# Designs tried in a protein design run: peptides against a protein of PDB entry 3LCN. Part 57

Target 1, 96 residues: chain A of PDB entry 3LCN
Amino acid sequence: QYTENLKVIVAEKLAGIPNFNEDIKYVAEYIVLLIVNGGTVESVVDELASLFDSVSRDTLANVVQTAFFALEALQQGESAENIVSKIRMMNAQSLG

## One batch from the design tools (peptide; made by RFdiffusion4, then SolubleMPNN)

Design b2_p27_2_s2
Fold by OpenDDE base, seed 5:
Structure b2_p27_2_s2 (fold): chain B 96 residues (1-96), chain A 27 residues (1-27)
Amino acid sequence: as target 1 above (96 residues)
Amino acid sequence: SRKEREEKLKKLREKIEELKKKLKEKE
């Protein structure tokens, strides 16, 4: 599967969240695990919101939606490197 | 606080392990 690449991608997205003090690696892993176990954008956001109340739901939704889009992109043949690069550029604009 | 962060991390790790188990069961 694309789980390992997706973890890297999600981690990059999380790294763009200002003042995010959680362990990015673990959070990224958790998000990916939720997704590959059948989670939806809504259910994953709900789960994350329950754990990280210091992060807005909008920010979490942005992260989760990005993860789903990234997974689709990977499945369509886009490289993880390209996806990460795009996310990094988007991070420069800020999240939340 | 540090304690709060540690508690959250512990909870997160537990949830991760649970999902890993579920994923393994599905495979």
Scores: peptide ipSAE 0.587, ipTM 0.907, DockQ to the pose 0.927
Fold by OpenDDE base, seed 4:
Structure b2_p27_2_s2 (fold): chain B 96 residues (1-96), chain A 27 residues (1-27)
Amino acid sequence: as target 1 above (96 residues)
Amino acid sequence: SRKEREEKLKKLREKIEELKKKLKEKE
């Protein structure tokens, strides 16, 4: 499976959220576990929104959608390194 | 507060363990 790579990818995405004061490693793990246990974008966002009310739903949706896209990319043969690099670039651009 | 963060982390860890258990049961 791609769970470990996906955790790294999601963690990178979470790291780009300003003023995010949660444990990124655990949140990333939780998101991945929700996904691999059959979660959908909507259900995962709902779960996260219930836990992290200080983060906008749009931000959470962006993270979750990124996770699903990343999973698809991994399944299609894209390297985790390449995906992480793209996310880092996106994070940098959003902070600029 | 620190206490609130710790409580939230605790809750998150519990949820993680629950899902890990479910995943293990499926495998």
Scores: peptide ipSAE 0.585, ipTM 0.906, DockQ to the pose 0.919
Fold by OpenDDE base, seed 3:
Structure b2_p27_2_s2 (fold): chain B 96 residues (1-96), chain A 27 residues (1-27)
Amino acid sequence: as target 1 above (96 residues)
Amino acid sequence: SRKEREEKLKKLREKIEELKKKLKEKE
């Protein structure tokens, strides 16, 4: 029930990766689908690393971990808007 | 190249559809 919000959240996180030249919408959808089908941080990172070798495993792990944290936050009642806002701020700080 | 990007996107879309199918089967 949180999949659509999670896609938006993950997309925001991906948008913060410098020189990331993949289709963010589809990557976000793929990450969410992997998670809701029982993926773990490790298994999802492994999958993404196999597809996007130009992105470091640490960066991918950061994205995936954020997705899991966001999902938990949504389940705990935090709004998607607040989560997106936090990620946007983190992206800005990372790039600044 | 554009061709490479299109091929990767195609692969990704196929993976997405496969997972959508699996998810539907679990519901």
Scores: peptide ipSAE 0.586, ipTM 0.906, DockQ to the pose 0.910
Fold by OpenDDE base, seed 1:
Structure b2_p27_2_s2 (fold): chain B 96 residues (1-96), chain A 27 residues (1-27)
Amino acid sequence: as target 1 above (96 residues)
Amino acid sequence: SRKEREEKLKKLREKIEELKKKLKEKE
């Protein structure tokens, strides 16, 4: 349903992480798959933290929460393009 | 190292395939 749009959105969010050297496409796909298979913010963060210990839990939580908010926004009728634009603007303000 | 990155990617791809399988089974 919204999985492909959500992958794009999550990828945009991941692109904002400083010094993140993982394959963004695959990480985004993994996050979305975890969510659509019933993951919670906590469980998804735990999984990501186990794989990417170089990224703070706060940063991971921010990414995951953004994904959940984006999914809700998509369900409420907001366009993927608009969501991506918002994330891009936030990325420009840099992630801590 | 290159080898370490490749191994991590391989692991991630395997996890993805496992979840894709689970998702397909739920559909």
Scores: peptide ipSAE 0.581, ipTM 0.905, DockQ to the pose 0.903

Design b2_p27_2_s3
Fold by OpenDDE base, seed 4:
Structure b2_p27_2_s3 (fold): chain B 96 residues (1-96), chain A 27 residues (1-27)
Amino acid sequence: as target 1 above (96 residues)
Amino acid sequence: SAKEREEKLKELKEKIKELKEELKKKE
């Protein structure tokens, strides 16, 4: 029930990765699908690392952990808009 | 390259399809 919101959130997080030239929409969808199918932070990172070797494992881990935190936040009642805003601010801060 | 990105996207789409099918089977 949170999958669509989570996709948006993950996409926002991916958008903050410098020089990331993959299709953000599909990568976000893939991450969410891995999570909802029972993936762990470690297993999802492993999968992504095998696909995107040009992205550091730490960066991938940061994205995946953010996704899990976001899912928890959604389940606890935080709005998707609020979560996206936080991530957007974080992305902007990393660029400045 | 654009070709490499396209191939990666193709692979990604295939993996997504597989996961969707797996998820559907669990429902």
Scores: peptide ipSAE 0.630, ipTM 0.917, DockQ to the pose 0.953
Fold by OpenDDE base, seed 2:
Structure b2_p27_2_s3 (fold): chain B 96 residues (1-96), chain A 27 residues (1-27)
Amino acid sequence: as target 1 above (96 residues)
Amino acid sequence: SAKEREEKLKELKEKIKELKEELKKKE
């Protein structure tokens, strides 16, 4: 029920990764599908690492953890807009 | 390269399709 909002949120997070040249829309969709299909932080990171070996595991873990936290926030009633805004701020503050 | 990105996208789409099918079966 939160998949579409989560896709938007994950996409925003991915957009903050420097030198990430993959299609953000489809990567976000893939991440969300992995999560809703029962993936854990570890398993999703492992999957992403196998596909995107040029991206550090730490970066991938940060994205995935953000997704899980966002899902929890959505379930607790926080708006997707608010979550996206927070992520956008974090992206802007990134030193990477 | 563009070619590599296209190949990766293709792979992603295939994996996405597979996951969607799996989710469909769970419904």
Scores: peptide ipSAE 0.631, ipTM 0.918, DockQ to the pose 0.913
Fold by OpenDDE base, seed 3:
Structure b2_p27_2_s3 (fold): chain B 96 residues (1-96), chain A 27 residues (1-27)
Amino acid sequence: as target 1 above (96 residues)
Amino acid sequence: SAKEREEKLKELKEKIKELKEELKKKE
């Protein structure tokens, strides 16, 4: 029931990656589907690393971990808007 | 390159389709 909100959240996180030239919408959908089908942080990172070798494993791990934390936050009652806002602020800080 | 990005997108779409089918089987 949180999948659509999680896609938006993951897309916001991906948008903060410099020089990331992939389709963010489909990458976000893929990540969410991996998670809801029982993926772990490690297995999802492994899958993404095999597809996007130009992105560091640490960066991918950061994205995936953020997705898992966001899912838990949604389940705990935090709004998607609030989570997106936090991620946007973090993206801005990483650029500075 | 644009060609490489298109190929990756195609692969992603195929993987997404497979995962959706797996998710449906769990219902």
Scores: peptide ipSAE 0.636, ipTM 0.919, DockQ to the pose 0.966
Fold by OpenDDE base, seed 1:
Structure b2_p27_2_s3 (fold): chain B 96 residues (1-96), chain A 27 residues (1-27)
Amino acid sequence: as target 1 above (96 residues)
Amino acid sequence: SAKEREEKLKELKEKIKELKEELKKKE
């Protein structure tokens, strides 16, 4: 029920990664699918690390943890718009 | 390289397809 919103949120998070040359849409979809299929932070990070070895494990962990927190926030009633806005602000701060 | 990115995207799409099929079986 929150999968589509979560894809948007994860995509926003991925967009903040410098020198990330992968297709954001499909990576976001993959992350969400892994999560809804019962993945944990550790297992999802392991999968992504094996697929994208050019991205640091810490960066991947940050993305995945953000996804899990976002999912919980959605379930607690926070709007996707608010979550995206927060991530966008964080992305901007990380560039400076 | 562009070729490498395309190959990775292909692999990603295949993995996505597999996960979708698995989720469908659970429904």
Scores: peptide ipSAE 0.628, ipTM 0.916, DockQ to the pose 0.893

Design b2_p27_3_s2 (from b2_p27_3, 14 letters changed)
Fold by OpenDDE base, seed 1:
Structure b2_p27_3_s2 (fold): chain B 96 residues (1-96), chain A 27 residues (1-27)
Amino acid sequence: as target 1 above (96 residues)
Amino acid sequence: SEEERKERLEKLEELKEKFKKKRELEE
């Protein structure tokens, strides 16, 4: 089971969104819960878009797609630490 | 497993209501 690691990974991705005023941990948990209960990229984005109008659909799609790719990476044996590090670097590059 | 799914769905709905309420308060 990779739900706990996925929450950490998604939270790191959310932390890179500028001017995001929501509780990162709760949003990450919500995304993971949607995924583990059968959500698709499209359905999860639709749900999030209905709740967070201050974030573009493209940004939401990027977050959700990252979550799905991260889950696959975890299943393929990549460490959560490596995934978090990659996302952290991507966040830094986006701000620069 | 059914009990676990029920718990997860309940948690999901709680979060949904929390964020929905927050949106309403911010408007």
Scores: peptide ipSAE 0.107, ipTM 0.639, DockQ to the pose 0.968
Fold by OpenDDE base, seed 2:
Structure b2_p27_3_s2 (fold): chain B 96 residues (1-96), chain A 27 residues (1-27)
Amino acid sequence: as target 1 above (96 residues)
Amino acid sequence: SEEERKERLEKLEELKEKFKKKRELEE
């Protein structure tokens, strides 16, 4: 039930990665599918690292951890809009 | 449901293969 919101959230996080040329929506969907099918931070990072060797493991870990935190926030009643806004602010700060 | 989970797993595998093939084509 949080799957679609999580996809949007993860996509926003991925959008903050400089020079990331993959289809963000597809990658976000992939990450969420890994998570909802029992993935852990470590296993999801490992999977992504095997696919996207041009992205650092630290960056991938940051994305994945954000996804898990976002999922927890959603479960605790935080709106998807608020979470996206926070990520967008973080993305902007990273570029500054 | 179990059917929904199977569908998600199937989609997961499809995406996994898609990305693998994409990398192979780019090499």
Scores: peptide ipSAE 0.114, ipTM 0.641, DockQ to the pose 0.942
Fold by OpenDDE base, seed 3:
Structure b2_p27_3_s2 (fold): chain B 96 residues (1-96), chain A 27 residues (1-27)
Amino acid sequence: as target 1 above (96 residues)
Amino acid sequence: SEEERKERLEKLEELKEKFKKKRELEE
């Protein structure tokens, strides 16, 4: 299963959110648990929005969509390292 | 397995409750 790699990937994505005050590893684990237990993009975003009203819905949607794309990429054989590297580049671009 | 799924769901509910309590105490 890809659960552990997905947690790392989601954590990297969350690390790119400016002024995010929550425990990144904890939130990443929560997102992955929602996904592996049948969550959809919309249902997971709704859950997160109810808990973290200081983060925009668009930002949350971007995180969740990235998680689903990452899961698909892992299933297709892409390495977790490559996925994390892409996210790091995206994070750097958004801050620049 | 079904048992593993049950365990994951229990963990999910625990995390959800922790976040709810945290928000309530901070308000």
Scores: peptide ipSAE 0.108, ipTM 0.635, DockQ to the pose 0.934
Fold by OpenDDE base, seed 5:
Structure b2_p27_3_s2 (fold): chain B 96 residues (1-96), chain A 27 residues (1-27)
Amino acid sequence: as target 1 above (96 residues)
Amino acid sequence: SEEERKERLEKLEELKEKFKKKRELEE
């Protein structure tokens, strides 16, 4: 029920990564699928790190942690729109 | 449901394979 919103949120987070040369929608979907199928922050980061050498583990951890926080926020009733807006602001800050 | 979970896992494996293949081809 939150998967589609979470995909959008994670995609927004991924869009903030400089020099990220992957299909953001697919990666976001992959992350969400890992999470909804029992992944933990550590296990998801490990999986992603094995697939994307060009992205630092810290960056991946930041993305994955954001996803988990976003999922919790969604479950607590926060709108996807609000979460995306926060991420966009964070992305802008990171690029500045 | 179990069927939905199965579909998600299948898709996950497909994506995993896709990304692995991409990585291998780029080496």
Scores: peptide ipSAE 0.120, ipTM 0.649, DockQ to the pose 0.947

Design b2_p27_3_s3 (from b2_p27_3, 14 letters changed)
Fold by OpenDDE base, seed 4:
Structure b2_p27_3_s3 (fold): chain B 96 residues (1-96), chain A 27 residues (1-27)
Amino acid sequence: as target 1 above (96 residues)
Amino acid sequence: SSAEKKERQKRLEELKEKFKKKREEEE
């Protein structure tokens, strides 16, 4: 299964959010569990938006969409390391 | 399996409670 790799990937994405005050590891786990239990982009975003007021809905949507794309990439054979590297580059670019 | 889904749901509830508790403490 890709659950553990996906948690790492989602955590990396969350780490790029400025002024994010939540526990990244717990939030990443929460997102992955929602997805594995059959959540959609919309339903997971709705759930997160109800819990975390410090993050915009658009930012949450970006995180969740990234998670779904990452899961698809993992299923297609891309390494978790490559996906994490891409996210790090995106995070750095966003800060620049 | 149904059992695995139930276990995941239990963990989801635990995490959700942690998030809610933190929010209440910060208010």
Scores: peptide ipSAE 0.716, ipTM 0.935, DockQ to the pose 0.884
Fold by OpenDDE base, seed 3:
Structure b2_p27_3_s3 (fold): chain B 96 residues (1-96), chain A 27 residues (1-27)
Amino acid sequence: as target 1 above (96 residues)
Amino acid sequence: SSAEKKERQKRLEELKEKFKKKREEEE
């Protein structure tokens, strides 16, 4: 339902991770699939941590939490474009 | 539905395999 928008949102969040060397599109899809299959923040983070040990658990947790918040925002009627813009701004602040 | 979840699980496994293969190739 919101999966495609959520993939875009998660991809934007992943793009803000310094030295992230994984395929952002595939990782974003993976995260979204885990979430829609009933994953929790903890379970999704655990899964990602097992696969991507080069990324800190805290960073992964931040990505996953953002995904859940974004999903809730979408369900509450916020546009995907607006959410992406917010994340992009946060990424810029983090890297600036 | 259960069928949809099963399909998503299949895709999850495919992606997971891609991640593992990439890691192996980079090592």
Scores: peptide ipSAE 0.717, ipTM 0.935, DockQ to the pose 0.834
Fold by OpenDDE base, seed 1:
Structure b2_p27_3_s3 (fold): chain B 96 residues (1-96), chain A 27 residues (1-27)
Amino acid sequence: as target 1 above (96 residues)
Amino acid sequence: SSAEKKERQKRLEELKEKFKKKREEEE
């Protein structure tokens, strides 16, 4: 399905979080697995918030929402490369 | 399938344990 592409996309989003000290690959995999197993935005955010209290709930919600939007975009035919590029631009803007 | 979901759940638990362990080590 879109699992591997979604992992890459989520990892790119996580890479934009300042001072994020977790293994991005593992966290991205964790988020995607939660979504694939039927998680909702709310349930996934709740799970992440319980594990990563150093990251604000709003930041986590932004990551999770991005993942769900990315999944929808993939299903609608948008390329993973295009989605990643958009996220990179967003990450750069947050630093500027 | 249910088997695939079960396998994903197993992996979720493994990752969750890794996250918890790391946090405990950093405290």
Scores: peptide ipSAE 0.716, ipTM 0.935, DockQ to the pose 0.867
Fold by OpenDDE base, seed 5:
Structure b2_p27_3_s3 (fold): chain B 96 residues (1-96), chain A 27 residues (1-27)
Amino acid sequence: as target 1 above (96 residues)
Amino acid sequence: SSAEKKERQKRLEELKEKFKKKREEEE
């Protein structure tokens, strides 16, 4: 299973959200659990939007889509370290 | 397995409650 690596990846993505006041580790765990239990992009976004109304739906959708893409990348043999590095670069680019 | 799914669901509910509790305290 890729759950632990996916938690790290999702946490890195969440860390790029400005003014995000939630516990990143708990939210990352929550997202991964939803995905592992059979959630779709839409159902996971709906769940998160109901809990975190201070974050835009588009931002949440971006996080969730990134998680699904990361899971596919892990399954195809890409290292978690490489995926995290890409996300860090994207986070930095969004601030620039 | 079904048992593992139930355990994950239990953890989901725990986390969800934490998020709701924090929201109520901040409002």
Scores: peptide ipSAE 0.716, ipTM 0.935, DockQ to the pose 0.874

Design b2_p27_3_s4 (from b2_p27_3, 8 letters changed)
Fold by OpenDDE base, seed 3:
Structure b2_p27_3_s4 (fold): chain B 96 residues (1-96), chain A 27 residues (1-27)
Amino acid sequence: as target 1 above (96 residues)
Amino acid sequence: SSSEKEERLKRLEELKEKFLREKEEKE
């Protein structure tokens, strides 16, 4: 029930990655699918690293960890809008 | 449901194949 919100959240996180040359929407969808199919942080990172070698493993790990934290936040009642706002702020801060 | 899981797995594989093709094209 949180898949669509999580896709938006993950997409926002991906949008903060400099020089990211992949389709954000498709990658976000893929990450969410991996998570809801029982993926762990490590297994999802491994999968993404095998597909997107132009992105550092640390960056991918950060995205995946954010996704898992976001899912937990959604389950605890935090709004997707609030989570997206936080990520957007983090993205802006990381640019400097 | 079983059908929902099947569709999810199908979509996952579809995206994976897409990314693999794109990776091969970039290499």
Scores: peptide ipSAE 0.742, ipTM 0.946, DockQ to the pose 0.922
Fold by OpenDDE base, seed 1:
Order: sequence, then structure tokens, then C-alpha cells
Structure b2_p27_3_s4 (fold): chain B 96 residues (1-96), chain A 27 residues (1-27)
Amino acid sequence: as target 1 above (96 residues)
Amino acid sequence: SSSEKEERLKRLEELKEKFLREKEEKE
């Protein structure tokens, strides 16, 4: 139901990570799959940390938490476009 | 559905294996 929108949202969040060398599309898909399969913030972070040791656990946790918040926002009626816009602004602030 | 869940699990494992291979190649 919200999986495709969530993939786009997570991809946008990943795009804000400096020196992220993994395939954003595949990682975003993987994160969403973990979540819809019943993953928790902790379990998803643990999974990602085991696979992507070049990214700090805190950074991964931030991505995962954003995904869960985004899912909640979608369920509450917020548009995907609005969520993506917020993330873009956050990414820009991180660069500044 | 059960078939959709099975497909998700299959894709999940496929991606995990891909990432594991890539990790080993980078090490």
C-alpha cells in the first residue's frame, strides 16, 4: 500500500548521506522490505549495520527511524511529496 | 497474500546475498 512511496522516501534520505557508495535504490528497497516484514527499528538497524560497516550505526539508525516516521505519516494522511520535501530540506541543512 | 509474502521474502534474501557478496569483494 505505502511501499512504493516509502521506497522513494527512504531513497531520498539515503541520498543525503555523505560518501554513501552503495546503490541507493537497492538499499531503500531492502529497508522497506525489512519493515513490511515486521522489522523493528533495532532489528533493521542491526541488519543494516552487519551489511554496511562503512556507514555509522547512528547514521543507519537515523535513516531507519526516518523510514518508520514516514510510514506513520503516510498512514496518517500526509502526502509522500510533502515528506520527501521535508527530507530534502533536512539533507540540505546537513550539508550546510 | 501468502504468495506476496513469499515473494517479499525471496527478494529480501536475494538482496541480502547481493550485499554480502559485494561486502566480501570490497574486503
Scores: peptide ipSAE 0.743, ipTM 0.946, DockQ to the pose 0.869
Fold by OpenDDE base, seed 5:
Structure b2_p27_3_s4 (fold): chain B 96 residues (1-96), chain A 27 residues (1-27)
Amino acid sequence: as target 1 above (96 residues)
Amino acid sequence: SSSEKEERLKRLEELKEKFLREKEEKE
């Protein structure tokens, strides 16, 4: 139900990863598909780690956990725009 | 629905295969 908003949110989170050489749109879509298909934080991280060797497991875990928190926030009525804004701020803080 | 789930699973596998091919090309 929140798949499209979640894709945007995950893409924003991925955009904050330095030297990320994968296609953000496709990876975001894949993460959301794994989640809505019943994936857990651990199983999704395991899947991503097997596919993307250049990204640390901790970084992947951070992305996946953010996705799950964002999904919960959406379900509680928070707007996608607000969630994206917070992620952008966090991305900037991590780089600054 | 069942059809939506099937399409979702199909897309998931399609993307996985794409990533696997790209991974092999980089190695």
Scores: peptide ipSAE 0.742, ipTM 0.946, DockQ to the pose 0.855
Fold by OpenDDE base, seed 4:
Structure b2_p27_3_s4 (fold): chain B 96 residues (1-96), chain A 27 residues (1-27)
Amino acid sequence: as target 1 above (96 residues)
Amino acid sequence: SSSEKEERLKRLEELKEKFLREKEEKE
């Protein structure tokens, strides 16, 4: 089970969003729950967009796609630490 | 298990309701 690691990963991705005014921990948990209960990229994005109108759909899609890629990486044996590090680097690059 | 699935669904709904309340408060 990768749910706890995935929550940490998604939280790191959310932390990179400028002016994000929602609770990162709760949103990360919600995203992971939607995914493990059979959500798709499209269905999860639709759900989040209906709840968080202060965040663009493209930004939400980027977060959700990252979560799915991270889950695949975890299943292939990559460590959560490595995935988080990559996301941190991407967040920093996005700022610049 | 079915019990674990039910717990996940319950938590999912709890969070959704929380977000909906917060959205309503901001409107």
Scores: peptide ipSAE 0.742, ipTM 0.946, DockQ to the pose 0.960

Design b2_p27_4_s4 (from b2_p27_4, 8 letters changed)
Fold by OpenDDE base, seed 5:
Structure b2_p27_4_s4 (fold): chain B 96 residues (1-96), chain A 27 residues (1-27)
Amino acid sequence: as target 1 above (96 residues)
Amino acid sequence: MSKEERRKLIEEKIKELKEKLKLKELE
């Protein structure tokens, strides 16, 4: 199972959102739970958009798509650390 | 919706999802 690793990864991605004033951990947990419950990129984005109207859909989509890609990467054998590192590098670039 | 209300809502959703899935770690 990759649930816990994915939570860490998603949390790292969320941390890159400027002015996102929410508890990163519980949002990450919610995203992961939506995904493992069979959510799609579209359905998860829709859910998040309904809750976080202060964040653009594009930003949310970027987060969610990253989560799905990360899950695939984990399943393909990439380490969570490597994935997090890549996300950190991306976060250094503007996400907003 | 206030931040507190949203937080509570999400927490309830999390709880519901966990209960629905009957697992803490799903993958």
Scores: peptide ipSAE 0.691, ipTM 0.920, DockQ to the pose 0.525; fails the geometry check
Fold by OpenDDE base, seed 2:
Structure b2_p27_4_s4 (fold): chain B 96 residues (1-96), chain A 27 residues (1-27)
Amino acid sequence: as target 1 above (96 residues)
Amino acid sequence: MSKEERRKLIEEKIKELKEKLKLKELE
């Protein structure tokens, strides 16, 4: 239902990770699918950490938590566009 | 695990998860 919007949102968040040399779209899809299949923040982070050992757990946790928050925001009526804009701003402000 | 191998693995996992969603009628 919100999966497509969430994919876009997660992709935007992933795009903010420095030196993340992966196809952002398929990783975003994977994260969203993990979430909508009943994953928790912890379980999804564990899965991602096992696959992307070059990315810190903190970074992965930040991405995953953002996804969960975004899903809640979507369900509460916030537009995907607004959420993406916020994430883009956060990415631009990130110092590492 | 190479980047290619990881991608292939994730693609397979994606396929499996999509199938699970269909079974749950959530997609």
Scores: peptide ipSAE 0.695, ipTM 0.922, DockQ to the pose 0.898
Fold by OpenDDE base, seed 1:
Structure b2_p27_4_s4 (fold): chain B 96 residues (1-96), chain A 27 residues (1-27)
Amino acid sequence: as target 1 above (96 residues)
Amino acid sequence: MSKEERRKLIEEKIKELKEKLKLKELE
């Protein structure tokens, strides 16, 4: 129900990872599908870590946790636009 | 694995997960 919005949100979060040279959209789709099929932060991070060993586990955990928080926010009535805006601001403030 | 191999692998995983999602009617 919130999968499409969550894909956009996760994509925005992934865009903040420096030197991440993957197609953001398909990675975002994969993360969302893992989550909505019952994945946990730990299990999704494990899956991503096995695929993207060039990205630190902490960075992956941050992305995944953000996705779960965003899903909760969506369920509580916050707009995807607002969530994306917050993430974009955080991305702009992040160094390395 | 190469970027191409990883892409292909993830695409297959996405396909499988979409099928599971439909079966579970979770979307």
Scores: peptide ipSAE 0.696, ipTM 0.923, DockQ to the pose 0.874
Fold by OpenDDE base, seed 4:
Structure b2_p27_4_s4 (fold): chain B 96 residues (1-96), chain A 27 residues (1-27)
Amino acid sequence: as target 1 above (96 residues)
Amino acid sequence: MSKEERRKLIEEKIKELKEKLKLKELE
């Protein structure tokens, strides 16, 4: 399955959130577990918003949507490395 | 909720989700 790769990808996305004062690894794991247990974009965002009120809902939605897109990309044969690279570049651009 | 409390809460949720996933895979 793609859970381990997805954790890495989600962690990279979370790393782009400014002033996010949480251990990225366990948050990434939580997000992935919500997804693989049947969560939707909406339900996962709602869950995260209830826990991390210091992060905007739009930012959380962006993280979650990225995770779903990444999962689809993995299933279509794209490498985790390539996906991570794209996210890293996007993170850098958003901070510029 | 403190950061520590939130961490513990999420850790418990992670455990629950792992168990739930395992049960689904067995069915």
Scores: peptide ipSAE 0.698, ipTM 0.922, DockQ to the pose 0.958

